# Designs tried in a protein design run: peptides against a protein of PDB entry 2AUS. Part 242

Target 1, 323 residues: chain A of PDB entry 2AUS
Amino acid sequence: ADIKREVIVKDDKAETNPKWGFPPDKRPIELHIQYGVINLDKPPGPTSHEVVAWIKRILNLEKAGHGGTLDPKVSGVLPVALERATRVVQALLPAGKEYVALMHLHGDVPEDKIRAVMKEFEGEIIQRPPLRSAVKRRLRTRKVYYIEILEIDGRDVLFRVGVEAGTYIRSLIHHIGLALGVGAHMAELRRTRSGPFKEDETLVTLHDLVDYYHFWKEDGIEEYIRKAIQPMEKAVEHLPKIWIKDSAVAAVAHGANLTVPGIVKLNAGIKKGDLVAIMTLKDELVALGKAMMSTQEMIERSKGIAVDVEKVFMPRDWYPKLW

## One batch from the design tools (peptide; made by RFdiffusion4, then SolubleMPNN)

Design b2_p27_8_s1 (from b2_p27_8, 15 letters changed)
Fold by OpenDDE base, seed 2:
Structure b2_p27_8_s1 (fold): chain B 323 residues (1-323), chain A 27 residues (1-27)
Amino acid sequence: as target 1 above (323 residues)
Amino acid sequence: MMRKEHEEIVERVEEYLAEAARERAAR
């Protein structure tokens, strides 16, 4: 998620009208909520769906969705996209995840052996989905990006792990335990990251949301609820971006595909088939779509469909029709 | 109606948070 993508400028003279759109930092509170994502600290106990239902009740919302299920017993980072932003979770589902896990070993193992074996689980691993998963129980490969051992206390191993989406930490721990020869189980699990969402000052509880909503509705203080909700653009920070001309925004907001002439700047390294975020010059999310060209093709070509627009977020009226 | 629904949510959240705090303190 932290890969800084180079920005290639295609049109250095492109300006944006400050009167058009609603930049993420300048949305009225009601509009900010309508295009919001909460970095929720999910408590242990409830399902991710129950927590989303609670947020909808707390904030008086019609729609919300989460950026990837946490099991009932698992706490931590659960991005919850609100109202018109609800479908931005599709950008978060494939995003990498980080966890802190406590593994309990079923026998004594020298620390050096623990460290050596856990290091072998960095990279591609073969997993079988748990019985409880709606996913067909086929063997599948998943990437472990890193394992960082935080503490070893006898049979207890606290570690941080960065993983590909849909990696089962419980299954990883089971495999580590088998490789150690003694067996192991997952004692505890917390999710510390989901794509661009992490444990930081933006992490809020359900209790915080209750209080902050009351401060807004009863006391007229919007500051807390405004800070508790991130703009939907946060949920696409980890995606490659394409920034478009003001004249192209309304067409894309109507569901038209992005053509090459509409591009002002773009990230390097876009491949055909990549999920990309189409942005305004004010860093507003217009749409998500599938790249139909590479970055290089989008630079070199004068025409053609650059992005197949799959999901529009921006309202059709934020920018004028300039066609 | 909304206030009572919020109170019921707060109580449930507090129960789960209190359980999680006990589990953390037992380490």
Scores: peptide ipSAE 0.022, ipTM 0.505, DockQ to the pose 0.533; fails the geometry check
Fold by OpenDDE base, seed 3:
Structure b2_p27_8_s1 (fold): chain B 323 residues (1-323), chain A 27 residues (1-27)
Amino acid sequence: as target 1 above (323 residues)
Amino acid sequence: MMRKEHEEIVERVEEYLAEAARERAAR
């Protein structure tokens, strides 16, 4: 759910200098790419790592990383963070996922029974990671947020499913098949959402990236490649945010922890230990870090470390040192 | 990157898409 987080303002008089930084929509094309994330439609067949390697070749990039592995046979939403944005994928790995799955039943089951049993799989489920997973094969709980049956055609069940990160849809389908008493397997799987990235106008293919890169490099038309790449700030939309004073930006960009006096506004509901995005007043991503205080503690306290800064994204020179 | 290297990537993507389409049609 795109839960609009409440924004609590601590300093309503805080201004930002329009000459400092590079807001997401004002980056030159080269800088936009350096701080970009592609909402890729991964084709079925290649591994997520092969697709990332291809994007690096297409766009002449040194570094890229993906926002969560899709199996070779699985298509759809694969966020690919570029160059200086590569490590923003850390924000996407724990994010919820949505899939459309085709389940094939190994026997005939009345539609009403299919609907009733699939509804029982909403909530907490017990899963064992598949043999091919690098994850330790311990039993674990995962949340199924929702199951929406799209179509039932005899033994074929098309459904949408929203899940906690690292839920195995193949294992879910196997357990549904056991509960139905006939068995089932996953026929098809497409990922339709990865956190803030979904199937929308920002979804692009590898072919689109080839064409759009050529339009830029050969024809001088940057518009297509600019639209095909999202700003890295998109990859943190689902995180709780803390907005900081211009005077605090350079210190955080140098790897200093965020202290309470630097906070202008923040989202409600931050807990100690949460991953948070530190933002400028122009909605630029400065850093990711671990909250050392709750939202309430950050409001009530006059001093102390609010965020332990784990990963800086902003260059050190975008904002002046004001200390 | 040279156009030839992009063409090679496109061909490989098309091969995988064609394989996936055959696997769907065989069900």
Scores: peptide ipSAE 0.024, ipTM 0.540, DockQ to the pose 0.875
Fold by OpenDDE base, seed 4:
Structure b2_p27_8_s1 (fold): chain B 323 residues (1-323), chain A 27 residues (1-27)
Amino acid sequence: as target 1 above (323 residues)
Amino acid sequence: MMRKEHEEIVERVEEYLAEAARERAAR
């Protein structure tokens, strides 16, 4: 997931006007919140929807949405997109996830056998969604990217696991337990990563949000609430990007599809059908869209629709109409 | 442990919301 995508420059002479737009680092606090994403440490107990409702109440917000449900008993990384950024969650829903899980075995198994069998679960696994899932219950393949055993204490196995979006760790642990021949269940689960959001200095609690909102509203100190909220652009860091000319920004912000002449630079390895982020030369998110061309086609072609724009984020007035 | 930490967060959020509601009613 953290592979720096190569950037191919198509127009090395393209400049950007510093007076246009609002770069992620230069937004006034109110605008920063309107285009923000919180890297929330979700506590165990509440649903992800309850936590989003509490954030809306704490921060006096009209809208918010989360970057992928955590079960009530599951703690850790829950990206919560705010206000005008709410729909950036569509970029996070398909993103890879990491968890730390405690698996309890229902019998004694030698450590060497535990390690060997768990390594066999790296790769493609067959999963069935649980009964309570909003996802249609169909058998599906999911990727386990890695399993790292952290600790083995008798029947308790602590492990880190990187997985494709919508992999059920409870089902993985059940299948590992079956493969070990003794059975197993998930004792504890914490999500440590959701795409670009991880356990780092940007991770904040509900308590932090309460305190930081008070420091801003009562004491006039915006620093803490500013740091607690990430720019919406963080929520698209894992996506392939296309950077566009200033002259193309307002058209895309009005919902026009991105055409090839508007491209300044782009990531390598874009395929037709990929979700891509359309960015300004100041790294502002304009829109999300579906790639209609590969990277190579976007380089070689002089015209055509490069991206079918699905979701505009940028206001229509941040850049002038130059057409 | 997990339930107690959740209860403490809920209580603090409820206290905050009650305080913010009192302040709005006093303006």
Scores: peptide ipSAE 0.022, ipTM 0.421, DockQ to the pose 0.035
Fold by OpenDDE base, seed 1:
Structure b2_p27_8_s1 (fold): chain B 323 residues (1-323), chain A 27 residues (1-27)
Amino acid sequence: as target 1 above (323 residues)
Amino acid sequence: MMRKEHEEIVERVEEYLAEAARERAAR
């Protein structure tokens, strides 16, 4: 999420009509919920699927989906995409994760040795998925972006860890324990980040959602439920973006692929095959798709398919057909 | 959904969390 991407302007004269679309900050509360994502503090105990089922009941929703499973015993950041935004979770599945973990060592180890060995686990690690995972049990590499030791109390090691999606912290702790020569297990785990979602003022509990929905429905106070739900555009902040002309929005909203003439501005460093967010000039999410060109090719070419549109989010009627 | 239905959902969540906590303490 902290990756500042350069923005390259292709058409500096492109204007947007203020009467078209619904910018994230201007959505009526019902529309905001239909295109919302909750930064949920998942309690320890329930499955991520049970928690999503409870949110649908609490908020009277037909559909919702989560941005990456937390185990029952694991608490913390679980993004839950609502209604028309449900499919935005596909942007969150490949996103990096952060955890705070408590590792218990099975023997005494000098603190200097703990620090030295844990630092060696920064970078590329080899993991095998656990038996309970729906993922094929092939050996795979995963990135550990950083390990920050917070506290060492005898055999208990509290640490922060940033990892590539689908890194198993329990397996990491097991391998650290083996490298220390004494063995170790995961005592506690909390997820503190999932891509753009972190522990901040947007983090809400299931109890908060009950109270905030009640304040809206019974007392007419929408402020709390509005703040508790992030716009779906939050769930794509970490993706490379392509901003399109108002004249291209309706075509893409009807499922047409994005062609090069529709591009106004784009992020640097897009590669062929990247997942990209197609945005309006008002920062509304139109669609997710696969880049068919690099950023450089999208600048240099006058024609061709820039993005293969995989999932449309914007309704077909927010922008007029201009063809 | 009426207030009573929300209260019943909260109670069921709390009961589930309490049961899961007891199962963790028994292990």
Scores: peptide ipSAE 0.020, ipTM 0.506, DockQ to the pose 0.391

Design b2_p27_8_s2 (from b2_p27_8, 18 letters changed)
Fold by OpenDDE base, seed 2:
Parts: structure tokens; sequence; C-alpha cells
Structure b2_p27_8_s2 (fold): chain B 323 residues (1-323), chain A 27 residues (1-27)
């Protein structure tokens, strides 16, 4: 569930100048692309890196990055951050994932037993990363948030699974198969969610991107390519947010840490050490940073460093220097 | 030249989709 975070207002009189910045929905098409994220339907077969390389070729981009690798045979939701937005993928890498998986059992198991055993895999599981992963092959705990069995047809089990980032569904299926006593393997896997990106009207194919690019370049029709690219702010929707005064924006855009006086409003439940998105009052992403205070400390204190700014996204000139 | 490069990407995607469909039909 998209946990709607409570918003606490510190300054109810704070106004924003409509002439400053570029709100997500008001960017010229070239600027929209420069600060874009594609909710790509990755086809089965190619690597996530090959797909990113193709997007760069299609859209004439110098830089792009993906919000978490899908294996070659895995299809579905691959967020691809473009150009100046490329570094926003750091917000997506730790985000929860959802998959639809087809598990094939190597023996006959009663449906009641399948359901009972799969329910036991909700919660904390111990995994060992696959040999081919760039991750050290240490045992690690991962959270399975939910398992929803969609269909059971003899030895084929179709299920939806919500997991912590870096949970290996192939390993989960292997362990389920062992617990069932017959063994199992992953027949198919599709990713249906990566943080705020899901299967919805924003999901586009590589075919769609080619067509929409040509409609723009040849026919002058921007609508399709504009809809195919989400604003980079979409990639931080799942993060706790801090909204800042216009007078603080340029300083943060120059890499200055956010101080408490710059805060207009913020989400409840921020803890020290959390990754937070620093936003303008027009919901523009200024930067990502590490919270140096809790929400409560940011409310009660009149001064101090609220956020250690790690990654700036906003250009330095969108807001005037007011310091 | 650009259209030809984009078409070559699409064609390669279609090859992967066809291969995936064939792997499903063989199960």
Amino acid sequence: as target 1 above (323 residues)
Amino acid sequence: AERAEHQAIVDRVDEYLAAAAAERAAR
C-alpha cells in the first residue's frame, strides 16, 4: 500500500513565486526528457543494461540508468532514469518490489499444503545470493511482505509476491520447493512493481518509445513522448519529503545542507539517517539527502542541519540566490 | 540512418519475444 505520509506544516504563510523553477507538469519537452524516468516494460531476453543502451540510442541520450536489474529472462517494470535524472535510481534501488511468478513443482502436492507452506514464507527469509550476482555470497535476511496465490494448476503455481529490495524470487521458489518436499523451479517471472512504478497506463515498451520519438521528431506531436516519460519526481514519491522555502532552494541546489529555517512542511515519521527528498513548494525535486534530525526535532528546533544533501538534481539557476 | 538503427532495435526485441514465446509453447 502506498502509505500516505502525514504532512506537518511549519509555515502556513510560505508562498512560492510562480516564475521560479519548472514544476514537473510544466517542463518543455526537452527539459522533461532531461529530468525524466521511463516506466519501461522490459522484454524477456535482453539484459537491463542492453535495454538502457537502446533507450539511450532511441532518445539520443548521453546518460541513463535503471532502478534495479532484471535478469535477462525476466520481463516487466524497469524504471529508467534519463540524463540529469539518472542518479534518482538511488531512491529506487532500496524500494520494495512486486513480482508475478510461475513456480513449477517437481511432484504432486495437495493444494491445501501448497497454500499453507507458501504462507509460512511471508515475513523474514534467509537467502544466499546467486553465483552470478555482483553481491558477496553471504547469507542475508530479506522480507517477504506478502504472497498471494493467484492460481494453482496441478504442479504450476502462479503467485504475486511483494518483497524487500534484493530478494531473489528464484531462491524463494527453490526454498518453497524444498519445504514442500518435492522441489520447485521458477518457470516465469515478471516484475509488476518497483517502488512507485507499477503496471499502469505509464508502462511503455521499446516499440512505444520508437513510435513516440518519431511522432515527435517527424510529425511535431509531443503528447505521446511526454506521456511516455514520467517526471523524476515520480521516482521519489515513496520517500519521506521535506518542502522548503524559495529562499532555501538555490542554496540546496548549490549543494548546501538544508537547515531547519528553510523547512515549510515535512512528512511525519522521518528518522535520523533516513533518505529524504527535498522538494520545492511546487513539488520539484531539489535534492536527495540523509536526515540529520527526526521530524519531531525538525519541528521543535529553530536551527541546525536538518538534511545532509547527498545528490542535487535541480539546476543552480532555476531559483535565484537569496542568501 | 536513425530510423534504420531504431528498426534494428525493434527487430532484435521481436527476436527475443519470439524466442520467449517458443520457450513457452514447448512446455
Scores: peptide ipSAE 0.612, ipTM 0.948, DockQ to the pose 0.920
Fold by OpenDDE base, seed 3:
Structure b2_p27_8_s2 (fold): chain B 323 residues (1-323), chain A 27 residues (1-27)
Amino acid sequence: as target 1 above (323 residues)
Amino acid sequence: AERAEHQAIVDRVDEYLAAAAAERAAR
């Protein structure tokens, strides 16, 4: 379970005007799509870019972006951010990932040895990016959070693995195979999690999206397409949050940095340099930015720049200018 | 026209799913 971040309240008397903004649950369908993220079940075969292009065609979108590439043969959780939400994928790129992998061994190995060796790969591993990656081919450390063996059938090992972003499961399986002394390759891979997006009731196929689009456009039924699209705020659930006064929202929406007096409440454990989500008191995403102070400094100080605002999402007119 | 474009996407997805199923059955 993701550890719930503690919330520290600075101003317990701060109220929000119910007439301002558009909370995630109260967006008209067109606005919901403009600020949406699809938890897509990517089919095996197409590239992540082809799938994003298809979603843009199905939903008549100008822009979309994905929350981290899946290889063509890899299926499962691909978050696709839509239109005005497209840039929210920056919050998902560094997020942890989970996969279910099928590893095929090139020789017979006792199950006790398989289990023992795979457990040694929990923790820090050294990886070299493959030749086909756009990433610089430098050796780098990556964290394997956990390995759970689901099934062993002779030379086939089905396992769940939680990893740091940009861990190559194909390379992990290759190294496991070397450690077992017989060699191994990745037979199948499915991504079951990408940060806050997981294999759950919000996961939809391209078939579902086509059907739900037609139910909306031909039959006037919005319910299905509304449920198929998550609010962009879902894509920042894993980030530390700072909630701001209504009087600070319009300034931040215009690209002003967040100053300490604008803070109502915040998560514990923010460090200087962390990516943070700036939220309204209605849990609307205003912007992403870089923390210029720790949580403790934001509590103790009366003034100064708390967050360097990097990416604004909220329109400038949702909240009035109160400066 | 829009339905035909969407159907062509679905058909292409089905081709990929069939190819993946065939690759599994051949193991």
Scores: peptide ipSAE 0.619, ipTM 0.949, DockQ to the pose 0.918
Fold by OpenDDE base, seed 4:
Structure b2_p27_8_s2 (fold): chain B 323 residues (1-323), chain A 27 residues (1-27)
Amino acid sequence: as target 1 above (323 residues)
Amino acid sequence: AERAEHQAIVDRVDEYLAAAAAERAAR
């Protein structure tokens, strides 16, 4: 479930100049691409890096990055951040993931036992990263948010699973198989969600991207390629947000830390150390940063550093310097 | 040249999809 975050207003009189910035829905196509994220349906077979390289070739891009590696054999939702948006993948790496998995059991198990044992794997599990992972091979806890059994056909178990980032479904299935006493392996895996990106009308194939690029370049039809690329702001929908006044935007865009007087409104439940998105009043992403205060401290204090700005996205010239 | 490069990408994707379909049908 998209966690509906409460919005607390600090300054109810704060207005925004409609002439400043480029709201996500009002970017010219070239600018939209420069600040875009594709919700790609990754085919099974190619690496995530190979797919990103193909997108760069198709769209004539200098830079792109993905919101979390899918193994070669794994298909489905791969967010690909483009050009100036490339660094927004930092928001997607820690985001929850959903998969549909086909587990094959190595023996016959009663359906009631399958259902009972799989339910026990909801919650915290201990995993070891695989050898091919760039992550140090230390034992780590990961959260399984939910397991939904979709179908059981003899030894084949189709299930939906919501997991913390960096949970290995192959390892989960191996442990389920051990708990069932017969063993199991992962037959198929598809990622159906990566944070705010899911299987919806925004999901596009590499074929779609080729077609839509040619419709744009050859036929002058912008609509398809525009719809195939999401604004970078989509990639931060799952983060707690802080909305700032117009007079603070240029400073943050220059890499200045956000101070408390710049805050117009903010989400409830921000803790010190949280990754937060700094937004304009037009819902434009200015920067990502680390919260240096809680929501409560940002409300109660009149001054101080609210956010340590880590990654600026907004150009310096979209808003005037008002200091 | 660009169309040919894009077609080569599509063809490569189709090869991967066909291989995945064959792996499913063999189960």
Scores: peptide ipSAE 0.612, ipTM 0.948, DockQ to the pose 0.919
Fold by OpenDDE base, seed 5:
Structure b2_p27_8_s2 (fold): chain B 323 residues (1-323), chain A 27 residues (1-27)
Amino acid sequence: as target 1 above (323 residues)
Amino acid sequence: AERAEHQAIVDRVDEYLAAAAAERAAR
């Protein structure tokens, strides 16, 4: 999410009509909710499914989905996509995650050895999915991007860890304990990041959501509930983006594939097969799709399918048909 | 009715938080 991707401009003369669409910061509250994502602080205890069900009850929603399961005992960052935004979670599932974990060692180990061994777990690790996961129990490689030891108190090791999606921290701690020769278990786990969603001012509790909903419905104060819900575009900030002409928006919103002439600007480093976000010049999410060309091919070619559109989010009427 | 349903959700969250705090204090 934090990698500023270079933006390559293909058409520097392309303008956008300010009367078309609904930019993420200009949506009426009802529309903002329909295209929203909550950065929820999931409490420890309930399942991610129970929490999503409660959010639907609180906000009177038909549909919602979460950006990657947290185990019942795990707290912290759970992105919950609402209504028309529900399927944006597909962008969050493959995103990197950060956790703060408390590891309890089953024996005494010198601090220098703890630090040395934990550093060896940065990089590629071999994991088997736990029995409770819907994932096939095949051995698989996962990336540990970083391990930061925060505190060591005797047998208790508090650490921050950045990981590839679907890395099991419980399994990581088990392997660290084996490498230390004493064994270890996961005492506590909190997720501090899920792609673009992190612990910041946008993180809200279920208590906050109840209060903010009632401030809106009873007192007419929409400010709190508006701040508690992020625009769906937040959920794609970590993806490579392609910005399109106003004349291409309605076609893509109708489910047409994006062709090369519709591109105004794009991120560098797009590869064929990448998940990409198709954006308006007002940074509105039109659709998610699969890149059919690299960035370089999208620059060099005058024609062809640039993106195979997999999921449209934008309503068909936000932009006029200009063909 | 809606407020009572929302309060029941909050109460259930508080039960989970209390249970988690008790599990920590027992360690």
Scores: peptide ipSAE 0.618, ipTM 0.948, DockQ to the pose 0.923

